# Peptides against a protein of PDB entry 3PUK: the designs that were tried, part 132

Target 1, 227 residues: chain A of PDB entry 3PUK
Amino acid sequence: ERGLKSVVWRKIKTAVFDDCRKEGEWKIMLLDEFTTKLLSSCCKMTDLLEEGITVIENIYKNREPVRQMKALYFISPTPKSVDCFLRDFGSKSEKKYKAAYIYFTDFCPDSLFNKIKASCSKSIRRCKEINISFIPQESQVYTLDVPDAFYYCYSPDPSNASRKEVVMEAMAEQIVTVCATLDENPGVRYKSKPLDNASKLAQLVEKKLEDYYKIDEKGLIKGKTQS

## One batch from the design tools (peptide; made by RFdiffusion4, then SolubleMPNN)

Design b2_p16_6_s4 (from b2_p16_6, 10 letters changed)
Fold by OpenDDE base, seed 4:
Structure b2_p16_6_s4 (fold): chain B 227 residues (1-227), chain A 16 residues (1-16)
Amino acid sequence: as target 1 above (227 residues)
Amino acid sequence: MKLIDKLGDEDVIYEV
């Protein structure tokens, strides 16, 4: 299959499933809202079964312990998702699963990471950031799961300025994950009128791209790709 | 990038 969905699936397969695969081992996979959408966009349950996932569960829901099985957490680095993970493993006597593999869709803030490290490190076999924070819709189309992005970006209300910044940061981060997924470091072009939103977003993306490629796994700065 | 890996009895955490 050709297209962004296939690329995303291949990246997830390589970065997540191949990374934690053990022959003959089945895992429970825990998803949050974003990763549910993400996987739904690029794979089927049969694909997940082939990758050694027996059951998919929502991390936000109360779940019965399955202490003999390892859990694969494919989640966003949010307080909500992390808190749910912490509840699963925070108590030695009440661990829901045998062990955890954690794959974050994006950069995990130090505050959250430190909480995990402090409370659940012994239960964790893997913890990685895979940098896929977008939803592939079509072969060349992706969407950003940023609530109220349109509203805050185009709100004339000055009281929304701070929210607009937060939303733009989130969008920029997600765009960078698209570039990372495609292994591209594009030049960013934007239309300046009527609002400066596109310019601001472009600047954020450019900055984050620079930062990303400075600290990539190879420690190499990737030059700009042709745009 | 942050990586936590278990090597034997030790947990190794890398921040990249």
Scores: peptide ipSAE 0.014, ipTM 0.488, DockQ to the pose 0.023
Fold by OpenDDE base, seed 1:
Parts: sequence; structure tokens; C-alpha cells
Structure b2_p16_6_s4 (fold): chain B 227 residues (1-227), chain A 16 residues (1-16)
Amino acid sequence: as target 1 above (227 residues)
Amino acid sequence: MKLIDKLGDEDVIYEV
């Protein structure tokens, strides 16, 4: 099927699996909550086996060391996921795996990146950011999976204003990753009534799209896609 | 953007 799921899988295959692939080598893959949902939405276990993944483990759970195997971490750039990674490699004598490949689903803040470099640099073979922070549901449908987004966006309580802004920024970033995955720079359309939330979100998306395509590696400003 | 950092005995590629 030529749907969003297929595009997402192809991007993950190219950006993650092809990047760390070695002939005849099996890896353990570590996932967090978001990446578990992401992979479940766009691939099967058989697909992962074909990419050289023998076992999938939850990064938050206690795991037995497999010191002869390399580990592929496909995780969100969160303090929780990073802390779990650091526990696996923080001690030279107690490393869980032979080495690590790290792929973040979004921009990794410098604070987290520096923490990784300071503690585990010698164990890392690759560290990359891939821009996929959404869940494909159908060929033309996706979800953002932002916790409490509904509550904060529609809360009448003025005390939630700052949290609403944070949630809207996170949603805007995720929407931009959809556009990036599709290689599109669309015009943003929204319903302005009854609340102004949609207009605010649209403005954030537009700004972030501009920023994203200004820094494109090829130095080419991508024009607006005709929607 | 590709950042190449030498970490230990191997080069680590950090791509943004």
C-alpha cells in the first residue's frame, strides 16, 4: 500500500536500519513507549527480523546483559529514555551490550546530548536524529500522541495558559515531522471558530516549517507545495 | 547537518 505507513517505514528503514546494517550481524533493539507504537503502526516483527533485529526490548525494563551483541536504541529524546540508556553503558565493567547505535525520533537537546557524550561516548557507534514524531494510523491519517493535549488546549482555566503553549509547540513540531517525512511544505488550513487554538497552532506550524526548510542540508529553499 | 565527533577509537556520526 502506498500510504503514510509505507512512507514512514521506508524512512525508518533508510535512516535507521540501513545506516547501522552489517552483513551477518544481529542486533538487539531497544524501544520506548512512543517508538513501540510507531513501529507497531508501520511494520511487522518479520520486517524487523529481515533488518537484522533478533530481539526487541523495552528500554524502561530491567534487562539481562548480552555483552557480545550490539544494541540499536530507537528512542525519543527524553530524560527518561536517555537515563535508561546511560544505565546500560555508564560503567565500563557493567555494560549491557557490546556497543550502541542511537537514533532519536526528534531533535535531541544539547543538555541530553552532552550528558551522553560525557558518560558513554566510547560505547556509541552512531548517534542520529530522525524527524518522525507522529503515529501513522491510515494512508492519510496520523496521530500526534501528545499527553494531555486535549485537556490543555480546551481548558477554560487561565492557569493552564503556559502549559497550553508548551503543548501547542510540541504538536507543531510533530506536524512538521509529518511534512518532512512526506517531503512537503504545505499551506496550513484551519477552522478558526469557535476557539482560536487552531489559528495559534497553524501559526506555530508555519513558522517551524519555514525554519525547517531554511536549514535544509542542500541549501535549497523549498517552495510551498500546492495543496 | 552532519557532525562528526571522534569518540574513543571510532568516529561517531551525529546527523541533524
Scores: peptide ipSAE 0.017, ipTM 0.480, DockQ to the pose 0.024
Fold by OpenDDE base, seed 3:
Structure b2_p16_6_s4 (fold): chain B 227 residues (1-227), chain A 16 residues (1-16)
Amino acid sequence: as target 1 above (227 residues)
Amino acid sequence: MKLIDKLGDEDVIYEV
């Protein structure tokens, strides 16, 4: 049985590298904080070289232009990462790279997508969502990269209620990407005491799983894999 | 609709 890391790598290889592969072409790859952790968890630099990546750069750092090369952006759909991309391509005269392939780790909000489309559409060759927003740790263990999740989930301050909801939504989305990566539609079990956090998260996950499989490319509703 | 479908597949070859 292939461990979670191998499944994640295979999905990235198929959804990203095979999708943008051109024979004899090398690309620069741009990563953000999350995708740096993600790739570090499931592949080696030699694997990326085999996929036609010559250089890996941090999207948040200032970089020298390489105008003759195409860039592969593997990034989270966040305002910060999108803004960095826009700085690379926002001006026709100041483009850092020849063209862009963009692969988002999760659903890109319409607001961010429209901002990209309005500013940089002509520079983009591909733009896809691949739905991998978790870090594989072991064969059956993963972690979520949600800043301050613990604080907002367990804060006694009522003023944090709205932020708690945002964090819960983000965690639920990430859990759904795990299920999607494994091609599973599980039943969700939780412990309801002492707080209702687990119940709320479970309900969000169940709802998002239902929505995901209803709109899946196959047009088929996948039944529950387990209880 | 997938993001790729929204942007189209126009191969704009930029002459460097």
Scores: peptide ipSAE 0.010, ipTM 0.478, DockQ to the pose 0.026; fails the geometry check
Fold by OpenDDE base, seed 5:
Structure b2_p16_6_s4 (fold): chain B 227 residues (1-227), chain A 16 residues (1-16)
Amino acid sequence: as target 1 above (227 residues)
Amino acid sequence: MKLIDKLGDEDVIYEV
């Protein structure tokens, strides 16, 4: 059985490493909190070395320039991660690396994308979204990385209703990336009791799946798979 | 995936 970890690794290998591979070239890889967890869950350092990564750095930390090497940014499309990237390339005279390859784990908002284009476009060789926003745990188990999800989903305080909606949307988006990674368009099953959280999340997931699979690579609608 | 137009001096188009 193809474990979820192996599927995730293969997708990252194809979408990221194969895409930016150049024979004889080593890169520095920059990770954020989420992608550190993601890669740790599905690969080893030896695997990354085989893909031409010599050093892994935390994007949030201060780093010494290595101007002769290109950098691979595998990061979440968040303001924090993007701002760290921009600091690396914002000044022409003080670029930390030779060039950048950027791979986002999910959809990059236009606001962030435009900010990147405006300041660092000349330094970027690749910019892609790979749609992996979950952590594989086992062959059929994954986790989401949504801060305070538990609190807002189960808070009895009505004042948290708007925040609950935001959290539910984020969770639904990440679940869709699981489906995309598995190349599946499943029906969503849920328990409606004791709270309606599962129902609400299911509806959001279904809607987002419909949007995601509205047009496949061939311009066709991908049908539902059995759940 | 996001449709990306020209980045820098190269036209890099990635289809959705």
Scores: peptide ipSAE 0.018, ipTM 0.495, DockQ to the pose 0.023

Design b2_p16_7_s1 (from b2_p16_7, 8 letters changed)
Fold by OpenDDE base, seed 4:
Structure b2_p16_7_s1 (fold): chain B 227 residues (1-227), chain A 16 residues (1-16)
Amino acid sequence: as target 1 above (227 residues)
Amino acid sequence: MLKERAEKLREFNESI
């Protein structure tokens, strides 16, 4: 059985590096907080070098222009990361790199995508959503990156109910990315006690899985897999 | 919405 880390790496290799690979071309890779953790969990710098990455830069940091090189943005579709990208290409005089390949770890909101199109389309060579919104920990273990998930999910305070729903949605989305990465449509099982959190999450996951597979590249709904 | 977004991305990539 291939460990989840290897599966994630293979997916990134195929979806990102192979997608933008050009013979003899080196790229600068821009990472945000999440993608830094993600790549750190499943690869080494040597692996990235083999994929044509010369250096990794933090998208949030001020960076010197390297106008002769293309940049690979492997980032989360957040306002912060997108704004940093936009600053890199927002004006002709401010272009930090020759061109950009953008790979989002999740669905990019239309608002952000439209901003990118409006301001930086001429600088973009590729824009893709790869849908990996989790960090592999072990062979069959992953971590969700949902801030304060534990607090809101297990808070007895009714005032947190709205936030709990938001967190549950985010968790469900990330679980779906795991399933997508593993090419699985599992039957979701859960324990109902002591809280209904697992039940609610399961329902959200099931719904989102259905939605995901409806829009899969092949347009095929996969049957439930044994997992 | 998801299908629409996927299509938009496809169209965008075809346009650049």
Scores: peptide ipSAE 0.404, ipTM 0.886, DockQ to the pose 0.648
Fold by OpenDDE base, seed 3:
Structure b2_p16_7_s1 (fold): chain B 227 residues (1-227), chain A 16 residues (1-16)
Amino acid sequence: as target 1 above (227 residues)
Amino acid sequence: MLKERAEKLREFNESI
């Protein structure tokens, strides 16, 4: 049985490393907080070396320029990560690297994408969305990274209702990326508890799954799987 | 919406 970690690694290998691979070329890889956790969960440094990565750098830290090398940015589509990228290639600062390959872990908002296009287009060789927004733990176990999810989902304060909806939508989106990674369209099951959180989340997941598979590259409606 | 986003990225990648 192929564990979730191996499936995630194979997806990253195909979608990121194989996509930007050039014979004899080494790259510097830039990671943010989420992608550091993601790669740590499913690969070793030796695996990254085999994929042509010479060093890994934290995108949030000040880094010395390596102007002769291209950089692979594997990052979340957040203002913080995007701003750090823009600092590396923006007009106000000398370029840190020769060029950039950008791989987002999720859909990049148009506002951030437009900001990148306006300032750094000449430095970019590739921009792609991978859609992996979860951390694999075991063969069939994963964790979601949604800040304050517990607080808002279980808050009895009505003033947090809008925040709760945002959190649940983010959770549903991450679950859909798991299903997409596993190539599954599951029937969603949940345990009803006093709080309707599980039911609401299940409905959001089902809706997003339907939307995802209706729009897949092949236009094929995938039937429900037994997962 | 997803098709439109994918198309924007394809167009961008073709332009660089």
Scores: peptide ipSAE 0.391, ipTM 0.881, DockQ to the pose 0.532
Fold by OpenDDE base, seed 1:
Structure b2_p16_7_s1 (fold): chain B 227 residues (1-227), chain A 16 residues (1-16)
Amino acid sequence: as target 1 above (227 residues)
Amino acid sequence: MLKERAEKLREFNESI
């Protein structure tokens, strides 16, 4: 059985570190809250050193300029993380680093992407979306990062129905990233509980899997796998 | 949707 942690690490290594690797070059890596948890779950500091990372910094904290070094931004596509990036490179006179490689954990909204292009294009050497929106816990276990998911999914208040749908959508999207990472198109299994949440989520996942594999990066249709 | 996003990023990466 594939260890999910090793699969996630392999994907990050290929999609991020190999993508921006230069012989003899060290980089500063900038992380946000999610990517800190993600990397902590699937690698060690020694692994990052081997990939040419000298220092890890939190993107939300104030940092001194290191103008001779390039920065690797491994961040979620959120307004908060993007705004921190923009502050690092938005001023011609106050660039914190030599250049930036940006790797988003999910699809970057066009609004945020356009802000980046308009402000910082000259400082960017690479921008990529790697589509990992989950945390591996064990060999076959993962967790999702959806704020207030428990509250809205189990709320008996009908006024929360619309918010529940938003949460379910976000969860389904993250589950699809697991399948993409594992290179699987599984049949969805769930345990029924008093609420129909599991059934609804299963339907959303199935729909999104179909959409994903209809138009993957290679334009290939992948059949269902046993999972 | 995925194809369109990939194209957007490819075009951007080619421009920098």
Scores: peptide ipSAE 0.398, ipTM 0.882, DockQ to the pose 0.524
Fold by OpenDDE base, seed 5:
Structure b2_p16_7_s1 (fold): chain B 227 residues (1-227), chain A 16 residues (1-16)
Amino acid sequence: as target 1 above (227 residues)
Amino acid sequence: MLKERAEKLREFNESI
């Protein structure tokens, strides 16, 4: 059985590295907080070297220009990461790299996408959403990147109900990305203790899975799988 | 919504 880490790596290899591969070309890879954790969880630097990555840089750090090299941005579609990208390419005279390949870990909001188009379109060679918004821990374990999820999900304060729903929605979306990555449409199982959170989350996941597979590129509705 | 986004990305990638 292929561990989740291996599956994730294979997905990244196919969706990112193979997608932008050019013979003999080395790229600088820019990572944010999430993608740093993601890659650290499923690969080594040697693996990245094999994929044509010469160096890894933190997108949030100040970096010296390497204008002769193309950059691979593997980042979350957040304002912070996008703003850092925009700073790298927003000025014609101050472009840090030769060109950019952008791979988002999730759907990029229209607002951010429009900003990218307006400012940096000429510098971009590829923009893709790969939908990996989780960290593989082990063969059957993953973690989600949803800030304050624990707080809101377990808050007894009714005033947090709306925020709880937002958090649960975000969690459900990320769980769907796991399923998509694993090519699974699982029957969702849960234990309803002590709160109804698990039930609600399960329902959200099921709904989103249905929506995801309905719009799959192949137009195929995948049946329920065991997981 | 997802389909629309996919189309937008496709169009964008074709334009660059």
Scores: peptide ipSAE 0.404, ipTM 0.884, DockQ to the pose 0.555

Design b2_p16_7_s2 (from b2_p16_7, 9 letters changed)
Fold by OpenDDE base, seed 4:
Structure b2_p16_7_s2 (fold): chain B 227 residues (1-227), chain A 16 residues (1-16)
Amino acid sequence: as target 1 above (227 residues)
Amino acid sequence: MLEKRYKLLKEFNESI
């Protein structure tokens, strides 16, 4: 079944595991909340073992050092996840692992990147963004991990307007990663009534898609695909 | 992309 889960797994395999693979080398994989859900949705522990992962650890938890092993950080580009990474490598004497491979699920803000650069650059062997910020649920169904999205999108309270915008932006970004994962640049259709939320989201997605494909490595603007 | 930024950083660090 060539479902979305399979596509996501294949992308992760190619973008992450194949990218850092060394024959005979085992790594510890560090996950955050999102990537735990993501991997759980599209693979099994046996799959990870086949990719050279000996154990998975939660980045937010205190962990014992394994200084002889390299660590694969598959994490979201959040301050929380980055801070945990920085704690693992911030001190020369307290490095928890031999080295780090970092794969972010989405664009890492320059501010966070600069923090990493300033503190841990020598410990990093790879740093890459893979642009998967959604969780595949079914063959053609995905979910977005945007806290309080429903509440803010449908809140009648005007005071929530700014937060609604933030949520819409986050959702749009994640939708773009779906499109990127599928290698599609779709036209966005929406129902405009009774609320304009769908329209707003659609506009944001369209804009972000344009931006995404403009900045793609190949510099090629992908034309619109059939929706 | 972070990879590009990382590369630049690495190059910078190696030049020092």
Scores: peptide ipSAE 0.027, ipTM 0.633, DockQ to the pose 0.166; fails the geometry check
Fold by OpenDDE base, seed 5:
Structure b2_p16_7_s2 (fold): chain B 227 residues (1-227), chain A 16 residues (1-16)
Amino acid sequence: as target 1 above (227 residues)
Amino acid sequence: MLEKRYKLLKEFNESI
């Protein structure tokens, strides 16, 4: 199967599970709201079991410590998710797990990253950004998880202009992760009418694609692919 | 920007 779901699963398998795999070792996996949706869209519990995950926990919920097991955090780089992680490992006496593997769905802001380094570095075995911030729906369809995107993009209120820009930036970033997941650098097409939202978003995506493919994870420059 | 981030992450992962 070569649908988007399978591509996403394969990327997660390679970037996350294979990266932290140890033979015979089981991990607890911590998910946030986005990654719960993401994994639910592209895999089954049996798949996760095969990857050495024994239990899935919600990072936002209170959890009993399992100090003998390592934890795999597959989370969005948000203050909320990071704060939950920090609570799990911030105190030596209150560590919930033996150690942590952290995989962010997108670039972690320097402020959050530095906060993690300063407080919990000794508990971390791996920290990576895997750049998957979209939900595959079907072979050729994905969705973005940007709260209130519809409202702000189509708001006639000028007071929402700043928020609209933030939303469009977030959407563009997520679209770039789709392209990265597919290993594509497409030309972006859009319908310009009746509003300029599509044009603005397209420009943001084009710019971010350019920035992203200047130097990829392997230091390769990727030219434009056929659209 | 990406290059700098990768360097920082690499250094971090090597330090732990």
Scores: peptide ipSAE 0.054, ipTM 0.744, DockQ to the pose 0.497
Fold by OpenDDE base, seed 2:
Structure b2_p16_7_s2 (fold): chain B 227 residues (1-227), chain A 16 residues (1-16)
Amino acid sequence: as target 1 above (227 residues)
Amino acid sequence: MLEKRYKLLKEFNESI
């Protein structure tokens, strides 16, 4: 199947599982709320088993140490998820796992990244950003996991303007990850009525696409692929 | 900015 779900799964497989795969080695995988939804949307438990994942754990929950096993953290670059990770490796005596592979779904802010580096770099075997910040629904349909997006985008209250901007930025970033996942640099089309939300979002997306495709992960400049 | 980010990430991965 060449649907969006398949593309997402293939990207995760290549960027995450193949990247950290060791023959005969099983890992514990730690997920947060978003990555739980993401994986649930594009794969089955059997698929994860085939990729060398023996157990899936929620990063937010208290977990028993499995010190002989390495852990794969597939998480969002949020303070909450990062803090949970740091607690797992905060001290030598309190390490829950043998080592960590960290894969962020999006750009990890320098503050969080530096916090990780300072605290537990010796426990980390890999740290990557894979740029998948959306949930595939259908072959050509995705959803964005932006809390309260509907409320802030369509709130008539001017006091929500700053929050609206934050939400719009977040949505734009996630849309760019869709484009990146599809390896596309589209022209963005929108409906301008009745509100300018779509126009604003389109402009943000266009700007972020330009920034992204200046230099991609392969060091290539990619022009517009479609309109 | 993106180039700098990738460089830093690469350096980090090489350091561990």
Scores: peptide ipSAE 0.023, ipTM 0.609, DockQ to the pose 0.525
Fold by OpenDDE base, seed 3:
Structure b2_p16_7_s2 (fold): chain B 227 residues (1-227), chain A 16 residues (1-16)
Amino acid sequence: as target 1 above (227 residues)
Amino acid sequence: MLEKRYKLLKEFNESI
């Protein structure tokens, strides 16, 4: 498989699996709704087995404890996913797993991060943000997973204006993760008519790209790539 | 903002 799917898989392999790999160790992997879709789009179960994952579990479902195994949480930084994680490690006597590795698909809000730190820090071996908040569909095609995006972007109801802004911010953030995944800082082009939605989204993306590439992990300023 | 965030995560990972 060539294209965006392979790039996404390689990024996940490097950022998640290689980061927590221990020789001879198997882990249970916990996924939420988004990461289930994400992995399904770019890998097979056999690929996960090769990376040391024995079973995949849905973080939202009730699960039997496997106290001798470590758990790999690959989840979205949402209250729902975080709360499910916290329930797995909430009581000393009722920990579902031996320890946790946590990889968030995007920026984890400080409120959620602090909640995790306060309650479960002793059970955590790793916590990272990997910045993949999109689903690869084809070699050059991706989709965004923003609930009700179509409705709010195209709603004629003025009462939806605030929600439209939230949705556009979320979409812009996801687009930035695409650029980050491709290691590109592109110029953004858009169709201005009939609605200004594309223009607004483009401006948000440009701003977020500027913020993202202002200081990278290596302290380098990445200039605009040729578009 | 990114630099501060990376520092926070790094410090956390080093503390656990």
Scores: peptide ipSAE 0.040, ipTM 0.729, DockQ to the pose 0.462

